Peptides against a protein of PDB entry 6RGO. Designs and how they scored, part 3

Target 1, 392 residues: chain A of PDB entry 6RGO
Amino acid sequence: MALKLLGFNQDATCFSVISSNKGVTIYNCDPFGKCFELEKSTSNDEELDFLVEMLFSTSLIAVVDKTIGASKRKKLKIVNTKRKATICELTFPHEIMDVIMNRKIICVVLKSDQIFVYDISCMKLLRTIDVRGEKLKSTSKFRNSEAVGDIGVRVSLSTDNNSILCYSSYSKSDKENAPLNDIVVFDALKCIQINVLPAVHQSNIVCIACSPDGMLMATASEKGTIIRVFKTIDTENDEPILVNEFRRGSRPSRISEMKFNHDNTLLACVGESDTIHIFALPVTTTEADANEDDTLQQSSHSLSSSINGLQYISKGLANRFGKIIVSKIPTQSQQRHVAYIKIPENAKYRIGFPKDTTNTIHICGEDGNYLVYSIPRNEVGPCTLVKSNTFD

## One batch from the design tools (peptide)

Design b1_p8_2_s2 (made by RFdiffusion4, then SolubleMPNN; from b1_p8_2 with V1L E2K)
Fold by OpenDDE base, seed 2:
Structure b1_p8_2_s2 (fold): chain B 392 residues (1-392), chain A 8 residues (1-8)
Amino acid sequence: as target 1 above (392 residues)
Amino acid sequence: LKEIQELL
C-alpha cells in the first residue's frame, strides 16, 4: 500500500500516516499499536492527502482533507479522537498548507502566505499575519508571484506554553523575486513580534525548527547543505545571535524536517538524503556558583573540549553589499553530525524526540518501519537500533 | 468549545 507520513506529535508518543486504503491512521509508539483511524471520506481513486496535527498524547487533533477535488482543502476540523466527533470546523479563504499547535495556540498557514493564529481553548482568532502584505508594504508591486511549487511560508512553534512562533518572511530587498530568507520570531500569545533575523540563508528557507522552550531555532534553505541555529529572543548589539552552523553535507539535498530534543542538546534533520543527521548543541552550562563541593566527577568533560572552537566573532560590519551576515562563520567552524542513521533511498522518513529519553530518537518511514534508535554520547558514529516495529 | 478545554 502507498503510505504517506504525516509525522510525530510534539513528544514523539504518536505518529500519523495516510494509508491509501484506510485513510489516516495514528499509531502509539509505546506500547506500539494503532490508536486512531479516520476513514476515507471519498470513494474516488484520488490520492489521499491530509494534514493531521495531534496535540501531544491528547484526544485533540486538527485535520485538513487536502485530497484533490475535495472542497475540504480550506477546512480545518478539530476532532476529539476518543469521541470520534468533530468539535468545530473553520473555513479559510485559501487552501491550508500547514497546521501547527501546542496547548495554547493553533497556527494555520494558507497558500496566500497568511498565518492565522488562534487561541486553541476558544478557537478565537488572535492575529492574521500577512507575510505578503508585509512584503507589499516594502515593495509596491503586486506581483502575484505564484508560489513556484513547494516554496511558501514555513512555520515552527515552540511546544511549551510560551508559544514562540518562528516563520519565514520575504526579504525587504526591492527585487521582485525577494526570497523567503528572513525569519520572524513572534510571541503567538501576546501577538507581538519579538525578533527579525534578516537574510539567514541565500535562498528560500524550506525548513524551520523551533526548540521546545522556544529559545532556539534551526533553519535550512533549499540547498540543505548548511543548518543554522540561532537564539530566538536574545540579541547581541541588536544583531541576531548565531549559536551553531552545521554542515549536513556538500551535495545539495532538501531537508524536509528538523527537530530539537527536549533539552536542546541535539538537533536532528531528515530529508531526501539516505541519512538522518544528528548534531550536538553546546550545553550552555549556566555558571551556577561553583561553591558546592559535591565530588560527582561525571565524565561530561570530554565533549566540551571539541566545542570550544566557536569563537563568537560578533564583528558587526554590516558591509553595504547585502551579503548574508551569517556567512562570516569560517567554513572550518562548521560542525558535522555527532551521530547518524542510514535510511533507505527514496523512503521518506519523519523524526521525533521523546521527552523521557534525550538520547533516543524515534523515526518512521513510508516503507512501514517505526524505529527507535539510541544516540551515542561519547563518540561520533552510527545510532544503535533499540526497537523496531512495522505498520501498514 | 468546552470540549476543547476538557482535552487541554
Scores: peptide ipSAE 0.508, ipTM 0.959, DockQ to the pose 0.854
Fold by OpenDDE base, seed 1:
Order: sequence, then C-alpha cells, then structure tokens
Structure b1_p8_2_s2 (fold): chain B 392 residues (1-392), chain A 8 residues (1-8)
Amino acid sequence: as target 1 above (392 residues)
Amino acid sequence: LKEIQELL
C-alpha cells in the first residue's frame, strides 16, 4: 500500500500516516499499535492528502482534508479521537498549508502567506500575521505559485507554554523576487514581535525548528547544505546571535524536517538524502558553584585552553545592498554530525525525540518501518537500532 | 469549547 507520512506529535509518543486504502491512522509508539483511525470518506482513486496535528498524547487532533478536488482544503476540523467526533470547524479564505499547535496556541498557515494565531482553549483568533503585508501595498499580483508549490511561509512553535513562534518572512529588498530568508520570532500569547533575524540564508528558508523551550531555532535553506542555529530572544548589540553552524553535506539536498531533543543537546535533520544527521549542541554548563571545600592540594598544571575570543570587528561600512548580516562562520568552524542513521533511498522519513530518553530518536518511514535508535554519546558514528515495528 | 478544555 502507498503510505504518506504526516509525522510525530510533539513528544514522539505517537505518529500519523495516510494509507491510500484506510485513510488517516495514528499509531502509539509504546506500546506500539493503532490508537486512532479516520476512515476515507470517498471510494475515489484520488491520492489522499491530509494535515493531522496531534496535541501530545491527548485525544485532541487538528485535521485538514487536502485531497485534490475536495472543497475541504480551507477547513480545519478539531476532533476528539476518543469520541470520534468533530468539536469545532474553522473555514479560511485560502488553502491551509500547515497547522502547528501546543497546549496554548494553534497556528494555521495559509497559501496566502497569512498565519492565523488562535487561543486553543476557546478557539479565539489572537492575531492574523500577513507575511506579505509590507509588499502588498505595491503589486496585487498573486504570483500564480502554480509551478513553485514548495516555497511558502514556514513556521515552528515551541512545545512549551511560552509559545514562541518562529516564521520565515520576505526580505525588505526592493527586488520583486525577494526571498523568504528573514526569520521573525513572535510571542504567540502576547501577540508581539520579539526579534527579527534578517537574511539568515542566501535563498528561501524551507525548514525551521524551534527548541521545546523556544530559546533556540534551527534554519535550513532550499540548498540544505548548511543548518544555522540562533538564539530566538537574546541579541548582542541588537544583532542576532548565531550559536552553531552545521554542515549536513556538500551536495544540495532538501531538508524536510528538523527537531531538537527535549534538553536542547541534539538537533536532528531528515530529508531527501539517504541519511538522518544528528548534531550536538554545546551544553551551556551553568557551573553551579558546588563549593565542595575538599582541600586536596594537587598541582596546578594550568592547561591554558586559549579559547580565541572572536573579536567582532565592527567595521561600519553602510553599503545599501542587503548584506547577509549574519557573520559567516569560517568553513573550518562548521561542525559535522556526531551521529547518523542510514535510511532507504527514496523513502521519506519523519523524526521525533521522546521526553524521557534524550539520547533516543524515533523515526518512521513511508516504507512502513517505525524504528527506535540509540544515539552514541562518546563517539562519532552510526546510531544503534534498539526497537523496530512495522505498520501498513 | 468546554470539550477542548477537558482535553488540554
């Protein structure tokens, strides 16, 4: 049967798939098994397409029927899986491209590059973000984005209650074809813009991941060769803080998904390549001054690890052309993966990190494999397969 | 709406 992956929930306790014959199925990861099925409403040979976002391990899901010819592509359903009942429905002016949620917020991304932000508890609209709004004063030409179906506004939301929303925005360049290469950081609860990261890539951003706590954000462009990690809220001299620059590879390859683990120590990425890459983030050890007074006198060999402080040379050359404001990390300081998983060629995979095991990753494939891997801590190498299950 | 609050 043809499977289409929808992805994991926020804590990787469940994943959702589309089966061409069955409709939407949600699987529980442990114990492994089907926990919900949404039957196909039509016997037509049309390729099924759905958005399904699950709220953690709850019975709350958001569903959009995106099937071609379905008049439902503008309709969000909130469903109770335990009752198999629709709680409420929202209709939008344009096709729904993405839905993301946490325990406080639902964000709905439209084909119009609008983001609708809702309070989940009452389904009240808090904000409509028009990502085109600064440009729409000029040219009412809806680009017939018929041919470029893959370039749109990308979003990621923190899984915590702080509800930090990161989204891609158009650069302020006077060019008719400005790329979606800016990032806006938005407090979805207060409905305020917190930060703007201009020109974080040279080309359109196609993947964004927010950390669970909303303090970090990872970005990848359509090239998918470099992943950048930024602080979301903190700035240095009103400039964005680049924490890490990771090299996935030398060859262009689309990244479809990135995820942080729950303690912000790992970043995983998956896409069109035969490899899931896992990168280590520097642990900010807050030295808790454990004043253990233990008096043992042993010799002060001062290993002066010269951490060469990158002197920011503030050369104030105000050249008007949209300089990538992000200081290019020298190619020599680009970190590689610390771990990897080989996946079948041409199989799409999705990734998730469980809460309880920070060195474990869950993956599922359109090949019908659900796999649990252990991530090595002390060496660079392959992940070890711990558990496997199959689904249809 | 009450039902959403019961599921949060």
Scores: peptide ipSAE 0.516, ipTM 0.960, DockQ to the pose 0.857
Fold by OpenDDE base, seed 5:
Structure b1_p8_2_s2 (fold): chain B 392 residues (1-392), chain A 8 residues (1-8)
Amino acid sequence: as target 1 above (392 residues)
Amino acid sequence: LKEIQELL
């Protein structure tokens, strides 16, 4: 049976899948089991396609049926899973590409490169962000919407109540073919732009992850070889603060998803490769608690990994085209993964970090495997499988 | 709308 993965919820307590026979199914992770099913409304052998965004472990979901015709692809349904009832429907002028939510807001991304920001509590429109708006003033040529395949506006939202929205935007260039390589940081509650990170990659951004608190973002381009981590709010000399540059690999491979763990100590990435990579973020130890004199001589051989404090060489290399390019960290200073999981080749996987266990990762595959791994703390190596379940 | 508020 063909399974299609939709993903984990914000805290990895549930995941959603499309089953060819059943339609949308939501599984609970612990105890493992099916908790919701949305039956297939159609007798046709059409390939099922849905967007499903969950609100944590609540009975609130947002659903878009992409299976049948242009009309349903423009409709967002807010559903109560306990009642199996539609609470409300919103209709958009264009196809819905993505839906993301937290306890405060819903963001709806359209094929028109518009982001509609709603207050979830009343479904009131707070803002329409037109990502093309600055570009439309310079170039009236709509790229024929058919040839723009996987390249659209990408979004990520903090899972907290601060509701920090990160989205990809077009670089300010008079060129008809400006890439989606800028990031805008937006306060979705106040509807204000907080920051703009120009040209964070040389090519279009295809994956963004916001940290749960909204203080960090990770970005990957179409190449998927380098992941960059930035501060969202802070700037140094009006330049973006690059915290880390991670090397996933030397071979190009699409990254489909990235996630931070709940304490911002780990970043995981998954995509078309046979490997989930987990990277360690530097913990900023605030030096504040140095005063307790407790003389416990535990001769813990602190492997002083001389994490040579990589001086923030935010030297914006003005390329020959006057574009600020985020300086590439020298290839020798690019960090590798600290942990990894091997997955079947060509199997699509999704990742989630549980809230209560910061060194545990949940993964699920279109192969019907739900797997829980322990992440090694003190060594570089494979993750250890702790729990496995199957679903269909 | 009330139902959404009860689920938040």
Scores: peptide ipSAE 0.521, ipTM 0.961, DockQ to the pose 0.867
Fold by OpenDDE base, seed 3:
Structure b1_p8_2_s2 (fold): chain B 392 residues (1-392), chain A 8 residues (1-8)
Amino acid sequence: as target 1 above (392 residues)
Amino acid sequence: LKEIQELL
């Protein structure tokens, strides 16, 4: 049967799939098993298309049926999985492209490059973000329908209560074809823009991940060769906002998903390649509690490849041209993966990090495999398979 | 609406 993966929930306790015969199915990871099913609304052999976002391990899901007709593609249903009942329905002016949530916020991304931000507790609209802005309304010929599916606004939301929203935005270049290569950091609760990261890639951003705490974000372009990690907030300490640059590979390959683990020590990426890559992030040791005496000389081979090559373009030019955040970091400072998983070629996979085990990753495939891997701590190498299950 | 708050 054709499976389509929707992904893991925020804590990787569940994952969602579309089955061509059953409709939407939600699986629990431990104990492994089917926990919810949403039946097809129609008996037709039409290719099923859904968006489903689950709120952690709760009975709350957001559902968009994209299978039939332009009207359904504009409707968001909030469903109680225990009751199998729709709680409420919202209708949007344009097709829904993405839905993300946490315990405070739902964000709905439209094909119009609008983001609708809601308070989940009352479904009150807090903000409509128009990513195109007023200037681009005149030149935005609706991109011809065929090539359009891949290039839109990308979003990621912190899983914590701070509700940091990161989204891709159009560069302010007067070019008719401005790339979606800026990032906006937005406080979704306060409805304020925190930061703008201009030109973080040369081409359109196709993947964004926010850390669970909202302190970090990762970006990848349509090339998918380089992943950049940024601080979401400018720190007073003149510290660089670009904290890491990772090399996924030399060949172009789309990245479909990235995730941070719960302690911000790992970043995983998956996409069209035969390999899930896992990168180590520098632990920001807060200097404060290093007073206790325990002389465990763990020879941390600090892969402190000193990012000495951030030529601070002197403060004088930064005042006229907004913070050039991406100086050309020399290719030599690009870190590789510390761990990897080989996946079947042409199988789409999704990734999730469980909360309780920082060195474990959950993956699921459109091949019907749910796999749990252990990530090596002290060596560069393959992840070890710990558990496997199958689903249909 | 009350039902959403019971599920949060």
Scores: peptide ipSAE 0.518, ipTM 0.960, DockQ to the pose 0.863

Design b1_p8_2_s3 (made by RFdiffusion4, then SolubleMPNN; from b1_p8_2 with V1L Q5R)
Fold by OpenDDE base, seed 2:
Structure b1_p8_2_s3 (fold): chain B 392 residues (1-392), chain A 8 residues (1-8)
Amino acid sequence: as target 1 above (392 residues)
Amino acid sequence: LEEIRELL
C-alpha cells in the first residue's frame, strides 16, 4: 500500500500517515499502536493528500484535505479525535500549503504566500502576514511568479508558549525573481516582527526549524549542503548571530525536515539522501553559580572542549550595498554530523525528538517502519537501534 | 470554541 508520511507531533509521542486505503492514521509511539483514524472522504481512486497537524498528545488536530479535485484544499478543519467531531472549519481564499501549531497559536500558510496567524483558544485571526505584499512594497512589478514547484513560504513555530514564528521571506532585491532567502522572526502572540535575517542562503530556503524555546533557528536552502543555525531574538551590533554552520554533505540533496531536540543540544535533518544526520550544538553552559563545592571529579571530558573553536566570526562583510552577508564559516570550520542513521534509498522519512530522552530520536518511513534510535554522546558514529515497530 | 479550550 502507498503510505505518505505526515510526520511526528511536537513531542514525538505520535506520528501521522496517509494510507491509500484507510485515509489518515495517527499512531501512538509508546505504547506503539493506532490511536486515531480519519476515513477516506472520497470514493474516487484519487491519490489521497492531507495535512494533519496534531497538538502534542491531545485530541486536537488540524486537518486539510488536499486530495486533487477536492474543493476542500482551502478548508481547515479543527477536529476532536476522541469525539471524532469537527469543532470548527475555516475557509481560506487560497489553497493551504502548511499548518503549524502550538498550545497558543495556529499558523496557516497559503499558496498566495500569506500566513494567517490565529489564537487557537478562540480561533480569532490575530494577523495576516502577506509575504508577497512585503515583496511588492520593495519591487513595483506584479509578476505573478507562479511559485514554480516546491518553492514557497516556509514556516516553523516554537513549541513553547512564546510562539516564535520563523518564516522565509523574499529578499529586498530589485530582481524580478528575488529568492526566498530572508528569514523573518515574528512574535505570533504580540503580532510583532522581532528580527530579520537577510540573505541567510544564496538560494531559496526550503527548510526551517525553530527550537522548542524559540531561541534558535536552523535553515537549509534547496542545495541542502549547508545548514545554518542562528539566534532568533538576540542580535550583535544589530546583526544576526550565526551560532553554527553544519555541512550535511558535498552533493546537493533536498532537506525535507529538520528538528531540534528539547534541550537545544542536537539538530537532526532528513531528506532525499540515504542518511539522517544529527549535529551537536554547543551547550551554552549558563554559568551556573560556581559556589557549590561538590568535588565529583567525574572526568566527563565532554565533547564541549573541541567545539570551543567557533570564534564568533562576527565579521559581517557589509558589501557596497549595505546588505548583511552572513559570513560563510570557512569550509574547514564547518562541523560535520556527530551521529547518523542510514535509511533505505528513496524512502521518505520523518523525524521527531521525544521530550523526556534528549539522546533518543524517533523516525518513521513510508516503508512502514517506526524506529527508535539512541544517539551516541561521546563518539562520532551510527545511532543504535533501540526499538522497531511496523505499521500499514 | 469552548471545546478547543478544554483540549488545550
Scores: peptide ipSAE 0.498, ipTM 0.959, DockQ to the pose 0.855
Fold by OpenDDE base, seed 3:
Formats: structure tokens, C-alpha cells, sequence
Structure b1_p8_2_s3 (fold): chain B 392 residues (1-392), chain A 8 residues (1-8)
């Protein structure tokens, strides 16, 4: 049977797949098994296409049937999986491209480059973000939406209650073909823009991940060779907003998904390459007032990789070019993965981090494999397979 | 919509 992966839920306790014969199936990870099935609406041999977002381990899912007809592609169904019943349906002016949620917020991304932000508890519209309308205020020329089928607004939402929304926006370049290479950081609850990160890549951003707490975000461009990690909020301490730059590889390859683990110590990425890469983030020691005297000389070889190479380009040129956040980090300061998983070539995989085990990663493939790997802590190397299951 | 609040 042809399988299409939809992905893991926020805590990696479940994953969703499309089966060509059955429709949408949700699997539980532990104990492994089917927990929900949504039958296809049509008997036709048409290629099934769905968006499904699950709210953690709850019985709440958001579903978009994209299989047939422009009308269905504009409808979001909120479904109770225990009752197998639609709770409510929303209709949008344009095709739904993405749906993300947490316990507070649903965000719906449209083909029009609009983001609709809802309070999940009452399905009240809090905000419509018009990423094109923001561009038009900066640049008079519409991109004809027809020509660029694969380039749209990307979004990620923090899984916590702070509900930090990161989205790609158009650069203020007077060019008709301005790339989606800016990032906006948005408080989805307060409906306030927190930050704008201009020109974080040279090309369009195709993947974004927000940390569970919303304090970090990761970005990848169409090239997928460099992953950048940023602070979402400007800290008073004049600390650089760009905290990490990772090299996935030298060969261009699309990154389809990135995720932080629950303690922000690891970033994983997956895509069209034969390798899932896992990167270590420096633990930002929040100076908790450790007043306690305990002299344990654990020689933390602080790999203080001296990021001394950010020459202060003098204050004077700052006025005309918006904050050049991406100084050319020397290629020598680009960190590599600390761990990896080999996957079958041309197999699409999705990733998830379980909450209870920060050194474990869940993966699932369109090949029908669900795999659990242990991540090495003290060495650079392959992850160890701990558990495997198959699904159809 | 009450059903959504019961599932959160």
C-alpha cells in the first residue's frame, strides 16, 4: 500500500499516516498500535491528501481533506477521535497549506500567505496576519501566486502555553521576487509582534522549528546546507540573537522537518537526504543564583569555541541597513552533527522527541517503519536502535 | 465548542 506520513504529535506519543485504502490512521507509540482511523470520503482510486494535526495525546485533531475539489481544501474540521465526530468546521477563503496547534492556539496557514490565529478554547479568531499585505506596505509588487507553487509562508508554534509563533516573511527588497527570508516572532496570545529577524538566509526559508518554550527557533533555506538557531527575544545583555550555525552538509538537500527536544539541548533535522542529523545546542546557563558553595571541580571542558570572530562592525553603518543579524560566520565556526541516523534513500521520514527521555528520538517512514533510537551523550556517532515496529 | 474545552 502507498503510505504518506503526516508526522508526530507534539510529545511524540502518536504519529499520523495516510493509507491509500483506509484513509488517515493514527498510531500510538507505546504501547504500539492503532488508536484512531478516519475512513476516506470517496471510493475513487484518487491519491489521498490530508492535513492532520493532533493535540498531544488528547482526542482532539484538526483535519483538512485535500484529496478532491477546491472547496474541501478550504475546510478545517475539528474532530473528537473518541466519538469519531466533527465538533466544528471552519471554511477559509483560500486553500489551507498548514495547521499547527497547542493547548491555547490554532494557526491556519492559507495559500494566500495569510495566517489565521484562533483561541482553541472557543474557536474565536484573534488575528489575521497578512504576510503579503505586510510586503505590499513595503513593496508595491505582488508576486503572481501562480508561478511559485512550492514557496509559501512557513510557520512553527511553541508547544507551551506562551504560544510563540515564528513565521517566514518577505524581505523589504524592491525586487518583484523578494525572498521569504525574514522571520517574524509573534506572541499568538497577546497578538503582538515580538521580533523581526531580517535576511536570516539568502534564499527562501522552507523549514522553521520553534523550541517547546518558544525561546529558540531554527531555520533552514531551500539549500538546506546551513541551519541557523536564533533567540526569539532580544535579551538586555547585548547577546547575539544568532546562537548557533550548524552545517548539515555541503550538497543541497531539502529539509522537510526540524525539531528541538523538550529541554532545548538537541536539534534534529530530516528531509530528502539519507541521514537524520542531530545537533547539540550549548546549554545556556541561566545564571540561577547558585549561592551554594559546592566546589565540585567537574572539569566542564567548556568548548568555549571563542565566537571572538564577530568583529564589531562599528555603530555608524547600522542606520541604513537593518540589523545585519547574519554576519558571515566563518565556515570554520560551523558546528557539525553530534549524532546521526541512516535512513533508506528516497524514503520520507518524520521525527519526534518524547518528553520523558531527552536522549531518545522517535522516527517513522513511508516504508512502514516506526523506530526508536537512543542518542549518544558523550560521543559523536550513530544513534543506537532501541525499538522497532511496522505499520501498514 | 464546550466539547473542545473538555478535551484540552
Amino acid sequence: as target 1 above (392 residues)
Amino acid sequence: LEEIRELL
Scores: peptide ipSAE 0.511, ipTM 0.960, DockQ to the pose 0.859
Fold by OpenDDE base, seed 5:
Structure b1_p8_2_s3 (fold): chain B 392 residues (1-392), chain A 8 residues (1-8)
Amino acid sequence: as target 1 above (392 residues)
Amino acid sequence: LEEIRELL
């Protein structure tokens, strides 16, 4: 059967898939099993396409029928999975490209490069963000939206109640063909712009991940060779704080998804490559001033991995076009993965981090595999398979 | 809308 992955929920307790025969199915991860099904409403042999955003393990989902020829691509349904009932329906002026939510906010991304921000508790529109509107002050012709297949506004929302929204924006350039390589950080509750990270990549941003707390953001471009991690709120001398630069690979490959674990110690990425990469983030040791004098001589060989303090080379290379491009960390200081998972070539996989086990990763594939891996703590190497299940 | 609030 043809499966299409929709992804994990915020805490990796559930994942959703499209089955060609069944329509949308939601699986619980533990105990593993089917917990919801949305039946196929059409007898047509059309390839099913849906957006499904879950709200953790709750009975609330947001659904968009994106099937080709469907008049429903502009409609967001809020569904109670327990009752199998539509609670409300919203209609948008343009096709829905993405939906993201937490316990406070729903963000709806349109093909028009608009982001509609709603208070989930009352479905009240809080803000319409027009990502093009800042450009419309320059008479730049609408890029015919037909040829812009993969290049649209990307969003990520913190899973906490702070509701930090990160989105890709067009670089401030008078050029008709400005890339989506800026990031805006937005407080979705207060409807205030917190920060702007200019030109974080040379090409369009195709993947963004916000940390659960909204304090970190990972970005990848169309090349998918380098992942950059930034602080979202803090700035040094009005410049973006680049925390890490990770090298996924030397060959271009699309990154489809990135996620932080719940304690911001790990960043995982998946895409069109045969490998899920897991990167370690620097643990900010809060020096707890534990003055406790307890003389226990445990000869823990402190592997003083001299984390050579990455001198923040804040030197923005002002390229000849006045664009501040985030200085590339020297290739020698680009960190590699600490762990990896091999997946079938060309298999689409999705990733999730469970809340309670920060060194565990959940993955699911369009091959019908749901897999749980343990991430090695003290060595660089492959993850260990802990649990496997199959779905249809 | 009350139903949404019951699910949050």
Scores: peptide ipSAE 0.513, ipTM 0.960, DockQ to the pose 0.864
Fold by OpenDDE base, seed 1:
Structure b1_p8_2_s3 (fold): chain B 392 residues (1-392), chain A 8 residues (1-8)
Amino acid sequence: as target 1 above (392 residues)
Amino acid sequence: LEEIRELL
């Protein structure tokens, strides 16, 4: 059977899949099993496509039927899974490309490069963000999306109540073909822009991940060779703070998903490659008062990877061309993965981090495998398989 | 809409 992965919920307690024969199925991770099924409404041999976003382990889901020929690609349904009932339906002017949510906010991304921000508690529209802006409204013939692949506005939302929204935006180049290589950081509750990161990559951004607390953001371009991690809110001399630059690989490969773990110590990425990569983030040791206590001399050779704090020497070359954030990180100081998982080359995988176990990762594949891995703490190496289940 | 608030 052809499976399509929709992904994990925010806390990796559930994942969603499309089965060509059954429709949408939601699985619980522990205990493993089906918790919800949405039956296929039509017997047609049409390739099913859906968006399904689940609000944590709750009975609230957002559903979009994206099936080709379906007049429903502009409709968002909010469904109670326990009652199997639609609570409300919203209709948009354009096709829905993405839906993200937390306990406060729903964001709906349209094919028009618009982001609709809603208060989830009352489904009131708080903001419409037009990523193309007013200047492009006159000349925006829909890029014939048939030939130019899945290049659109990418979004990520913090899972906390602060509701930090990160989205890709067009650079201020006078060129008709400006890349989607800027990032805007937006307070979705207050409806204010809080930061702008200009030209974080040379090409379009295809993947964004926000940390659960909204304090960090990871970005990857179409090349998928370099992942950059930035602070979202904090700036240094009105310039963006680059925290990390990770090398996934030397060969171009699309990254489909990235996620932070719940304590911001790990970043995972998955895509078209045979490998899930896991990177370690520098633990900001808050100097909690090291009270003086006991001298036990155990000589554990901690591999102190001296993360030498990048002293940003601000050379003020005010050249008029949009300041490409040239990574001042020398190519030799690009960090590699600390852990990895090998996956089948032909199977798409999705990733999730459980809340209670910061060194555990959940993965699921279009091959019908749900796998739980332990991440090594003290060594660079493969993750260890802890649990496996199959689904159809 | 009240049903959404009960699920949050």
Scores: peptide ipSAE 0.511, ipTM 0.961, DockQ to the pose 0.857

